# Designs tried in a protein design run: peptides against a protein of PDB entry 5VZU. Part 64

Target 1, 271 residues: chain A of PDB entry 5VZU
Amino acid sequence: GRTLEDIFHEHMQELILMKFIYTSQYDNCLTYRRIYLPPSRPDDLIKPGLFKGTYGSHGLEIVMLSFHGRRARGTKITGDPNIPAGQQTVEIDLRHRIQLPDLENQRNFNELSRIVLEVRERVRQEQQEGGHEAGEGRGRQGPRESQPSPAQPRAEAPSKGPDGTPGEDGGEPGDAVAAAEQPAQCGQGQPFVLPVGVSSRNEDYPRTCRMCFYGTGLIAGHGFTSPERTPGVFILFDEDRFGFVWLELKSFSLYSRVQATFRNADAPSPQ

## One batch from the design tools (peptide; aimed at target 1 H58 K76 W246)

Design b2_p27_4_s4 (made by RFdiffusion4, then SolubleMPNN; from b2_p27_4, 16 letters changed)
Fold by OpenDDE base, seed 5:
Structure b2_p27_4_s4 (fold): chain B 271 residues (1-271), chain A 27 residues (1-27)
Amino acid sequence: as target 1 above (271 residues)
Amino acid sequence: SEFDKLKELYKKIKEKFLEREAKVRAM
């Protein structure tokens, strides 16, 4: 009988052939678009740029990592039959840190799933509350009937009253010491292991992580059908490596920085 | 052409794949 391994191997061959045919079709009509590297900002979690990501059966893909305030974004530079190039493969919420359990409990997929789904529900509640405040503020512009209040010309008088005593109200500027969020101690990273039943393209992933964040991954059927955001975990390993755990797919993507330097890849300064 | 045969093979593979995997979402 066909093994699950045989079915997976056939599927992998079909996907490779699809990628080959897509790339070969381009020889006749390529639209070239220049890709610019995102500008680096001091507050960026790591240097933005190109990463090589593992996408299970799709193999290796190029992803641009960029930062947008408290959000990080992975954008596909190379597409596949499910998710085309230019799509945001991952969106990371840098406001919602994931705390991984101890190494023993990290092996439990259900524990990781619980932690992530609790954060997902908080994010959903915050979006609903913010949506209500924006909704209620628009409703009360009832049509102010512009009653033409008559322009009575009242001329009243110039009373002089003089004395500007300068009250030196020396309001001490209360130094709101913005509690500088202590730069998360660049301490010894937490031991990291994938949960049992999460597939990785290789077992050679970093066994220590710096921090994790809630994120969403984009999934779709072939031809970008029924695209959906699914919950996941962004895992920062180091300056050049991060991961994403796709909870629904039980898959892990490892992203490694492309070390190639490109001339003239910087975005033109906004004039 | 050999390319047309590959396109037709791709179309057949894609059709079979879409039929089998219309439910399989990937990343």
Scores: peptide ipSAE 0.238, ipTM 0.648, DockQ to the pose 0.588
OpenDDE base, seeds 1, 2, 3, 4: peptide ipSAE 0.236, 0.233, 0.228, 0.214; ipTM 0.642, 0.638, 0.649, 0.640

Design b2_p27_5 (made by RFdiffusion4)
Pose (drawn by RFdiffusion4):
Structure b2_p27_5 (pose): chain A 212 residues (1-129, 189-271), chain P 27 residues (1-27)
Amino acid sequence: GRTLEDIFHEHMQELILMKFIYTSQYDNCLTYRRIYLPPSRPDDLIKPGLFKGTYGSHGLEIVMLSFHGRRARGTKITGDPNIPAGQQTVEIDLRHRIQLPDLENQRNFNELSRIVLEVRERVRQEQQEGQPFVLPVGVSSRNEDYPRTCRMCFYGTGLIAGHGFTSPERTPGVFILFDEDRFGFVWLELKSFSLYSRVQATFRNADAPSPQ
Amino acid sequence: SPELTEEEKEEETEKVREEIEELLEET
């Protein structure tokens, strides 16, 4: 929904062109691999499926939310040269809720960082052996119309890599649930916010034979 | 990555341009 002008500034102009060129070399001679929608589950769930998400200069990507015990997974359906399609873009730890402060403390980025790194450490120990909402100051959000109220927050980690999916790594963050079908992820080390929203469209023949 | 620094953007831009050139030569 833009022209060569609105894009010729600039890193995105490049990424957009590469995508167009790269994808168009397929001239619709394509191979498709099977995917499934995730299993629904009652008590043990807060709703799975496909979501549209913001991934910075790469634009929106489609991500699948699925539940695997005390962890939720976000798997890329569409991706980018940094973190490709088919990868785990996010992992939400559902046993480590994070309390939301009043608005003024939400605004304080360092409070959020200290709190998140604390949980990361408690998690490393374990494994080794709704109210008003606002993003902290200094955290970017491509959307800006992110909901200003939220139901809850959890610790999670996202996967990052350089171009070519080089040296991928988990970085700490925080998952934010807004309503039944909108959620967010604050990328702590990137001071960046990804806003996700449910794909409303219905899909035929997409259920899996079983959870396995 | 969802967000990059200025230096990282410059490095990735160089790589992206090289990849675009190679794709165009192949076409």

Design b2_p27_5_s1 (made by RFdiffusion4, then SolubleMPNN; from b2_p27_5, 10 letters changed)
Fold by OpenDDE base, seed 4:
Structure b2_p27_5_s1 (fold): chain B 271 residues (1-271), chain A 27 residues (1-27)
Amino acid sequence: as target 1 above (271 residues)
Amino acid sequence: APKLSEEEKKEEIEKIRKEIEELLKKL
């Protein structure tokens, strides 16, 4: 009979062989894709670039953070068994700021869940409304038969009517109450703590956050099966650190800027 | 991105563990 040792040895050989096949596929079949750093824009929330992230279930992940108007995206540079490289691991809606409660109420996961789900429903409503406006505009351009409308004749240019008196109606300049540009509160960061029951690989996360936004994260089965977007919170800590709270997963991922300077990594100027 | 919650991951690990234990019982 096969001993438990024989089975363990066969299984270890398969795991080593799989690991070797994966590692050797990396040596021989790396499609080297040149990564370009996204150009920075003045309106970018922080400088775009490479960030190293840690997920509770996964090793070190490298993501590219980029800004696309009122949206931010985290694109996977490293793949994992579930989500291949090049996928958008996180999508952030910069239109939907999340206001965190006080530090005591931040420990309440149900309160964070309520806040996030309320924003999720607003985003769904906006998508439905915007989908209706785009749908109605494709009215049936039926084939307008080009009936050759006949050349109607040039009617003549009638004459110079005279003196319109300048009515000096001194319309009072209505005080355009300049909606005070609420000074972009480069506001003091608020105290931050993870809710009870949200797992982090490390308790070493920033205890102060600058601002939070609604976002979605991509989750999938092994081999990228049944990919779906789950709601979450993007947490901006500072210029070099952000987090993502995976609401349904009760997990937190911390991302830190890769401080390496890349020569010749700038995106080619759009010609 | 995480595949599963820590709970779902524990459930899958426990499922795999049970499948392994059932395979081991057949040997």
Scores: peptide ipSAE 0.023, ipTM 0.474, DockQ to the pose 0.206
OpenDDE base, seeds 1, 2, 3, 5: peptide ipSAE 0.022, 0.021, 0.021, 0.022; ipTM 0.575, 0.421, 0.552, 0.500; seed 1 fails the geometry check

Design b2_p27_5_s2 (made by RFdiffusion4, then SolubleMPNN; from b2_p27_5, 13 letters changed)
Fold by OpenDDE base, seed 4:
Structure b2_p27_5_s2 (fold): chain B 271 residues (1-271), chain A 27 residues (1-27)
Amino acid sequence: as target 1 above (271 residues)
Amino acid sequence: MPKLSKEEQEEEKKKIQEKIKELLEKK
């Protein structure tokens, strides 16, 4: 009888064959787009650039990590049957830090789920509040008829009024102790483990993380059908490694920096 | 995992399981 392994191998061969057919169909119309590395900014959480990811059955993914103020973005460089190249595979909200519990409680998926969903709800509220302020301002420009009010020439009156005394009100300089934004202490990395029931392709992920943030991942059916954003956790391990926990998918993706130096990959300076 | 929704992943997994079942039942 065919083993589950034989069937899995046949299905993987079909997926590889489909991927080969799709890539071979592009042989007639390969549009080459030059990819530029995003410029590094001083406030970037880590150096932007290319990262190699492993995402379940799709194998190897290349993503570009870039920073946009308080947001980070993972853009697909490699497409797959579900999500084409150029799509934002992950969006990270650097305003919403995730505080992981102790190592014992990190094994509890429901605890991580609670923490992430509470942040998701805050992000939704902030988006609704910010949407209301932008909406109300546009309505009231009714066409003010430009009535040509006439040029009345009103006169010169010169009045000299006098010497008001210099009140020396010595307003104490309130020491606005500018809360020095403590330089984001490169906090000692905390122990990290995946929750029970979160699938990883391998167990070879870093067991210490630096910081975690709320994020969303893009998911879609074959042919980019029904694309949606699912909640997740961006895990910063170090300068060269990050992960993404897909909460609803119960999966983990590890991304490692592509260490290759690219000649002439820098974005042209804005002229 | 495919970047499918959990439902689409379950549906694709179900389709794969059904195809597997059909392939197993044809032997």
Scores: peptide ipSAE 0.023, ipTM 0.530, DockQ to the pose 0.174
OpenDDE base, seeds 1, 2, 3, 5: peptide ipSAE 0.020, 0.016, 0.021, 0.021; ipTM 0.511, 0.442, 0.460, 0.477

Design b2_p27_5_s3 (made by RFdiffusion4, then SolubleMPNN; from b2_p27_5, 12 letters changed)
Fold by OpenDDE base, seed 4:
Structure b2_p27_5_s3 (fold): chain B 271 residues (1-271), chain A 27 residues (1-27)
Amino acid sequence: as target 1 above (271 residues)
Amino acid sequence: APKLSEEEKKKESELIRKEIEKLLKEK
C-alpha cells in the first residue's frame, strides 16, 4: 500500500510539476502586459503605486494602489490560485471614514464589526437611492412623434420704454458664518491595535494609524470560483504603508510601498 | 486578498483530508 508519505510525495510532485508546467508555459507564452504606474493627482490620499503585501497562505502579493475620485482600488499585479492578476483585491470608499474607538475598545472585535456593518448598510442605502434616481430618468423618453407644428408668423411686438428706477435696497449681507473648515488635521496618528482574534502573519505592524476607511475585499475559491466582496477596513498608516482588516475572515493584510523606481513606467499622458 | 478565512482554509484542508481518506479507503 502507498504510505501517507508516498501520497504526500506524489501530490507534492504533482504540485511541483504543475508549478513547473505553469512556469515553463509562462516562459513560452508570457503575455507581457506593460504595467503603467497611475499618474499621481494632487487630491490623491497618498502617492499611487506598487505595494507589496504578505498575508494568509499566499505569501507575497503585489498590488497597484490607484485613486478614482472618492474611491481607491487595489489591483492585483500578482495572481494567486484564487484571484487572478488584474482583479481588484480591495475597493476603498473614501466617502466613508471609519472612526476607530480608543485603544482599549479597539481590542474588541465586536465593536469594530458593529462600526463596519453600520457603514456597510449606509453604503447599501446610498447605492439603492442612487440606483432609483438613475432608473427614473431613463423611462420618460417615449418617442415624441415630432408633429410638424405649422410656422405661425412672428408678430412684431412693440418696443416700449425705459424708466425703471433702481431701488437701492441695501440688504445687509447676513454674516454667513463661514463654517470654519476645520483644517484637515494632518491627523496625529491614532494609536492602533488589531482586535483580539484578528490574525496577522506578523505582529510587526504600525501601532499608529492616520485614518481608516470602509472598504470591500474580493475573496474566491480555487480557480476564481464564487467570487464575492467582503467588508473590511482600510487602514492608512503613512505615505508608504496601509493595511486591510478583513472582517469576516478575521485577518489583517499589511501592504508596504515598493521603493523600486521604474523607468518609463509612467502612464502615457491622455491625449 | 486572503483566499479564505482560517475557517474556510480549515474546511478546504478538511475536504482535502476527507478526499484523501476516501481515496485511501477505496484501495
Scores: peptide ipSAE 0.029, ipTM 0.522, DockQ to the pose 0.195
OpenDDE base, seeds 1, 2, 3, 5: peptide ipSAE 0.027, 0.017, 0.082, 0.026; ipTM 0.570, 0.443, 0.557, 0.511; seed 3 fails the geometry check

Design b2_p27_5_s4 (made by RFdiffusion4, then SolubleMPNN; from b2_p27_5, 10 letters changed)
Fold by OpenDDE base, seed 2:
Structure b2_p27_5_s4 (fold): chain B 271 residues (1-271), chain A 27 residues (1-27)
Amino acid sequence: as target 1 above (271 residues)
Amino acid sequence: MPTLTEKEKEEEKKKIQEEIKELLEKR
């Protein structure tokens, strides 16, 4: 039978071959495009910029993190045999915070899966509701053919009388137990561990996280075949580190800020 | 980037693990 080592070897050979094919196809036609760093905004969750990850067989991944209102985006700067450069690797919904359970329950992959899939269903419902409102608004500008319908006389229905019994039903104000927004403990990161069965390419990941958000990640076959968005968790560790848990793939990607100072990397001011 | 190829690879790993488990239970 095939061993796990055989499958690993075959997969590595395929990735090397695909990388070679793609690089060789471009050997005579390398188009260099300048990449500009996104401008930082006050409302950005962290400073936008270049992050490096290592995805095993793909080697060095460079991702640009940028913020777009209530969304964050990871854009591939480095392509691979599956996902070309310029694709949006991760899309993060900053409206949908994921609350991680305690450290014991964080080890349970099924618990994380439940939490993520519940958030995915909410996002799907919100998209359907917002799609319905946008659809109903377009239908009503049929041309008002002003056919003057004749004024049928409004029969005066009689004024029934004033019986004003004031029922004093003193409905006790049900204490809306304001779900105490647990004050965002701004200082101490929550203890963090990967679920059992989630593969990490680096065992040296941060053991505390600041916050987590729902997101989707792009996956594809070689040659960008059958591209799909899969659910996942964006994990903010600190100002310089984030992770993404790929739920379906049971994989974790760690990204660290590129500390290199790039001269003239800022976009030219629009004149 | 996680890929369909990595998904397929993880599915193949799972099949091998199941096969190994069945072989161990038959001993």
Scores: peptide ipSAE 0.028, ipTM 0.470, DockQ to the pose 0.105
OpenDDE base, seeds 1, 3, 4, 5: peptide ipSAE 0.021, 0.065, 0.018, 0.032; ipTM 0.397, 0.547, 0.443, 0.512; seeds 3, 5 fail the geometry check

Design b2_p27_6 (made by RFdiffusion4)
Pose (drawn by RFdiffusion4):
Structure b2_p27_6 (pose): chain A 212 residues (1-129, 189-271), chain P 27 residues (1-27)
Amino acid sequence: GRTLEDIFHEHMQELILMKFIYTSQYDNCLTYRRIYLPPSRPDDLIKPGLFKGTYGSHGLEIVMLSFHGRRARGTKITGDPNIPAGQQTVEIDLRHRIQLPDLENQRNFNELSRIVLEVRERVRQEQQEGQPFVLPVGVSSRNEDYPRTCRMCFYGTGLIAGHGFTSPERTPGVFILFDEDRFGFVWLELKSFSLYSRVQATFRNADAPSPQ
Amino acid sequence: SLEEELEELYEELDERQKERSDKAFSV
């Protein structure tokens, strides 16, 4: 929904062109691989499926939310040269809820960082052996109309890599649940916010034979 | 041809991205 002008500034102009060129080399001679929608589950769940998400200059990407015990997974359906389609873009630890402060403390980025890194450390120890909401100051959000109220938060990690999916790594963050079908992820080391929203469309023949 | 020009353009843009490779661009 833009022209060459609105894009010719600039890093996105490049990424957008590469995509167009690269994808169009297929001239619709394509191979498709099967995917499934995730299994629904009662008590043990807060609702799975496909979501549109913001991935910075790469624009929106489609991500599938699925539940695997005390962890939620976000798997890329569409992706980008940094973190490609089919990868785990986010992992939410559902046994480590993070309390939300009043608005003024939410605004303090360092408080959020200290709190998140604390949980990261507690998690490393374990493994080794709604109210008003606002983003902290200094955290970017492409959306800006992110909901100002939220139901809960959890520790999670996202997957990052340089161009070509080089040296991928988990970085700490925090998952934010807004309503039944909108959620967010604060990328702590990137001071960046990704807002996700449910794909409302219905899909035929997409259920999996079983959880395995 | 138009196809060759588009391939050259892609390769040039890809080299730029390789030189600028940074994890901060993931999101």

Design b2_p27_6_s1 (made by RFdiffusion4, then SolubleMPNN; from b2_p27_6, 15 letters changed)
Fold by OpenDDE base, seed 3:
Structure b2_p27_6_s1 (fold): chain B 271 residues (1-271), chain A 27 residues (1-27)
Amino acid sequence: as target 1 above (271 residues)
Amino acid sequence: SKKEELKKLLEEIEKKFEEESDKSNSI
């Protein structure tokens, strides 16, 4: 009878064969496009650039990390049978920080799931409220035909008198002590562990994280069929490493900076 | 028979594995 191991091996062989067919068929029709590195900005969470990411059974893929105001984007430079090159594999909302629990509670997948789904609901509410304000503003530019309203006569309303009693009430300005937003302690990294039942290709991931953010990952069937966005957690480990937890898939991708220096990889300045 | 029960259990495990494998490989 087929074992689960036999089925896994057959499926892995099919994925390897698909990857080989895709890579080899393109050898005859390769459209080469020059990739430019995104410019680094002072407000970027880490230096933008090329990362190598672990994508479960697909193996290692190259992703460009870029920053767009309060959003970060991972764009596939290499593709797989599900998600082609040029797609946004991850989109991170830098406005929505995820607070991880203590190390014991981080092992609980349901606790992480609760935290992420509560943030997802807040993001959806903010998008609905912001969509309403943008819709109402466009409707009011009906052409005001300036019909000349006839000059109705100014009735002289009477000049009632002067009584000037100066009530002295010196209301002390209550010092609104601006609660000093405690500068988000660039604190000691938090101990980090994957929840039970989240798969990682390698157990060698950083056991300390700096900060986490809400994000969405792109998933699709083979040939980029039925593409959708799934909720996840972006985990910043250091300047050269980040992770993404695919919540619904119970998978973890580790991304490590490509240390190669590219000459003339900067985007041409817009002339 | 015990053989038919084991075969049915294997088919249910295979189907569940395919459903979970397809999801896990969609990234």
Scores: peptide ipSAE 0.211, ipTM 0.539, DockQ to the pose 0.149
OpenDDE base, seeds 1, 2, 4, 5: peptide ipSAE 0.188, 0.203, 0.151, 0.210; ipTM 0.653, 0.631, 0.584, 0.534

Design b2_p27_6_s2 (made by RFdiffusion4, then SolubleMPNN; from b2_p27_6, 15 letters changed)
Fold by OpenDDE base, seed 1:
Structure b2_p27_6_s2 (fold): chain B 271 residues (1-271), chain A 27 residues (1-27)
Amino acid sequence: as target 1 above (271 residues)
Amino acid sequence: SEKEKLEKLLKEIEKKFEERSDKSLSI
């Protein structure tokens, strides 16, 4: 009988063949673009750069990780039949940290789904509120026709009104116990395991993570049809490794830094 | 043409994926 491995290899071969067909159809129209490494900033969560990511049956893909204020982005450098090169495969909201439960509850896919969907609703609310403030501010600059109403100089008087007395009342200083927000010790790794039913290419992923964030992944049909954003979790393991849990797909992508040094790959300084 | 052969092969592969995958969308 066909093994699950045989089916996976056949599926991977078909995806490689699709990639070949798409590439060959555009052979005379291929545009080569130079890729520059993003500059590193001190406040970047990890050093930006090239990572090799596991994309299930698509195999390994190259992704550029970059930081944009409170957002991180993974951009495909290599494409597949679903998502072409140059697309943002993942967008991470660094404002919305995901707190993983204990290891027992991390095995529960429904618990992870609950946590992620609660954060998704918060992100949606914040986007609606920020959209209203930006909308109201632009509406009121109707052109005030400055009719030059004449500057009549009414000078009137400096009424001095009086002395009201110094009532002493010595209200006791209520000890507002400032709950010291313990600085989230970013340094201690927490135990990490994939939920039951989340597919990984292999079981060789880090079993400890530093922190997690809410994010969205890009999914599409073949030929980049019906592209949509699906909720997920960015998992920071270390300086050279991160993961993404595709919640709706029940898939896990592991990303590992490309250790190759590139000459003349730095972005030209913005003049 | 070779292009027409490749386009035919692409459609045959796409159809096999549609028949195998409950989810038309992938990463």
Scores: peptide ipSAE 0.316, ipTM 0.722, DockQ to the pose 0.431
OpenDDE base, seeds 2, 3, 4, 5: peptide ipSAE 0.308, 0.303, 0.293, 0.314; ipTM 0.680, 0.677, 0.675, 0.732

Design b2_p27_6_s3 (made by RFdiffusion4, then SolubleMPNN; from b2_p27_6, 13 letters changed)
Fold by OpenDDE base, seed 2:
Structure b2_p27_6_s3 (fold): chain B 271 residues (1-271), chain A 27 residues (1-27)
Amino acid sequence: as target 1 above (271 residues)
Amino acid sequence: SEKEELEKLLKELEEKFKKESDKSLSI
């Protein structure tokens, strides 16, 4: 049988060869596209920008993190044989926080899988409900035939008088129990460990996380064949580091901010 | 034995890696 090492070498050789072919095909026809850093907004979870991500056998890739209201997006700046540059490698739903269990239960992959799949099902239900409201709203614009109802000169109904006594109905402001937004405890982050059987290229990942969110990652075959979204967990460690657990692949990508300063990288102000 | 645990772990890693390599889909 093929050893683990043989399979690894064959797979790595194939990926290297495909990456080489992909890069060499462009040697004669390089299209340069200017990339702009996304503008930072006050409500952004962290500063948007370039991150270096660990992509298992593909090695290190450059990803642009950007924020879009209640969504975050990782876009590949560097591509690989499976997922080309410009694709959204990760999409994070900032509406759906993942609550990690204690460290003991965090080692259980099945527990993380359960938590993520329960959130995935809620996201699916919300999309179905929102799809029905959008569907029903379009149906009622039947063409109101503006029949020109004739201009009957309806009479001057008289000026009834002013006596609006202001009834002081002091309706008690019903205590809208504002669901206490648990103050984002800017405190000591939760202890973090990868589940057993999740592969990381490096064991040197942050052992404390601030918060986690539901997300989806893009996966595909070689040449971007059969692209699909797989469920995962976005893990915010700090201002400069986040992770993504690819649940179905049992893989972990660590993203670290690119500390390089780029001149003229800011998006031109919309004129 | 430590050897049997290591052989089991190696086999689990082989099966994992085979499943990862046989998965035509990657990140």
Scores: peptide ipSAE 0.342, ipTM 0.596, DockQ to the pose 0.098
OpenDDE base, seeds 1, 3, 4, 5: peptide ipSAE 0.321, 0.290, 0.300, 0.313; ipTM 0.771, 0.713, 0.780, 0.761

Design b2_p27_6_s4 (made by RFdiffusion4, then SolubleMPNN; from b2_p27_6, 16 letters changed)
Fold by OpenDDE base, seed 4:
Structure b2_p27_6_s4 (fold): chain B 271 residues (1-271), chain A 27 residues (1-27)
Amino acid sequence: as target 1 above (271 residues)
Amino acid sequence: SEEEKNKKLLEEIQAKFDKRSDKSYSI
C-alpha cells in the first residue's frame, strides 16, 4: 500500500507543480511590494521580524512575526497554493498560556488536544460575553427628541469674596511599597517533545521551551478556498526560535529568525 | 520549440489540477 511518506511525497510534488504553474504564468512580470519590519516595543515577547518556517509539504516559507498588544501574528511573506502571501498564517493569544505536562505526558497527543480544546472553549466564551456587553450598550440611544428649551436670560450673579486660609494638613505620603516588578523570570526552560503522531519535517527542533500560548492557524484548500482557523499551540523556544503545533493537522512548524540585516526596512514613523 | 514543450507541459499539469475535486486543506 502507499506509505504516509509516499502520500507526502506525492502531495509535495503536486504543490511544487502548482507553484511552478502559477510562477510561470507571470512571464517575469513581478509586482514588487516593499516590506517594512514592525517596530520593536519593550513589551514584545521577542523581537518582531522575519522568520523562516517549515510548512510541511510546502517546504520553507517566510513569515513576519509582529505583536499587537495581547496578540501576536505571523503573516506570510511567501505564499503557497493554499494560503497566499499577506495572510495571517498564525494568530497567537498571549492572554491564554498553555501549560505543558511533564515530558512523559507530552508524548500523549490526546492530552495536548484536551488542554488546547479547553482553552479554545474559554476563548469562545470570552468572545461571546464581550460581544454581549458591546451589543447591549448600543441599544439605548433612542432618538431623544430635541425639544427646543427656551433661552432663559443670563442673570449676572455677583462677585464676592476672598479669604479662605489654606490649611497645611501635611498628610504623610504613605509609602506605596512599589510592588517590585519581579523581573519576568526568564522562566527556566521546560523539557519539550512533540506528541506521538505529530509530523515534523526535521527532528532538529529545540528540546526545551520557555512558554507556550494558545493560537489559531489558517488552513485552506487550493486557491484559498474555504479558509478556516484551526486550534494550535505556539511554542516559544528562545529569542530567535518558535514553533506552532497544528493540532487538527498533527503537524509542527518550526520558525527560525532570518539573521539578515535590512537597510531602510524600518516602518515609516507614524506622522 | 522548448517553449512550446513547456507550454504544453503546463497545460497538461494544469488540467490535472483542475480535475482534482479533493479540497485537501493545508497550512
Scores: peptide ipSAE 0.340, ipTM 0.614, DockQ to the pose 0.413
OpenDDE base, seeds 1, 2, 3, 5: peptide ipSAE 0.311, 0.325, 0.315, 0.316; ipTM 0.671, 0.676, 0.682, 0.666; seed 3 fails the geometry check

Design b2_p27_7 (made by RFdiffusion4)
Pose (drawn by RFdiffusion4):
Structure b2_p27_7 (pose): chain A 212 residues (1-129, 189-271), chain P 27 residues (1-27)
Amino acid sequence: GRTLEDIFHEHMQELILMKFIYTSQYDNCLTYRRIYLPPSRPDDLIKPGLFKGTYGSHGLEIVMLSFHGRRARGTKITGDPNIPAGQQTVEIDLRHRIQLPDLENQRNFNELSRIVLEVRERVRQEQQEGQPFVLPVGVSSRNEDYPRTCRMCFYGTGLIAGHGFTSPERTPGVFILFDEDRFGFVWLELKSFSLYSRVQATFRNADAPSPQ
Amino acid sequence: SLEDVLAAIDEGYVPDLPLMPSDVDGF
């Protein structure tokens, strides 16, 4: 929904062109691999499926939310040269809720960082052996119309890599649940916010034979 | 496009594409 002008500034102009060129080299001679929608589950769930998400200069990407015990997974359906399609973009730890402060403390980025790194450390120890909402100051959000109320927060980690999916790594963050079908992820080390929203469309023949 | 991908998912498939070559970081 833009022209060459609105894009010729600039890192996105490049990424957009590469994509167009790359994808168009297929002239619709494509191979398709099977995917499935995730299993629904009652008590042990807060609703799975496909979501549209903001991935900075790459634009929106489609990500599948699925539940695997005390962890939720976000798996890329569409991706980018940094973190490709098919990868785990996010992992939400559902046993480590994070309490939301009043608005003024939410605004304080360092308080959020200290709190998140604390949980990261407690998690490393374990494994080794709604109210008003606002993003902290200094955290970017491509959306800006992110909901200003939220129902809860959890510790999670996101996967990052340089171009070519080089040296991928987990970085700490915090998952934010807004309503039944909108959620967010604050990328702590990137001071960046990804806003996700449910794909409302219905899909035929997409259920999996079983959880395995 | 995203809508094309969603249309393909209606049949339960996604394009199986190799990683796009790029020297530019995003996000």

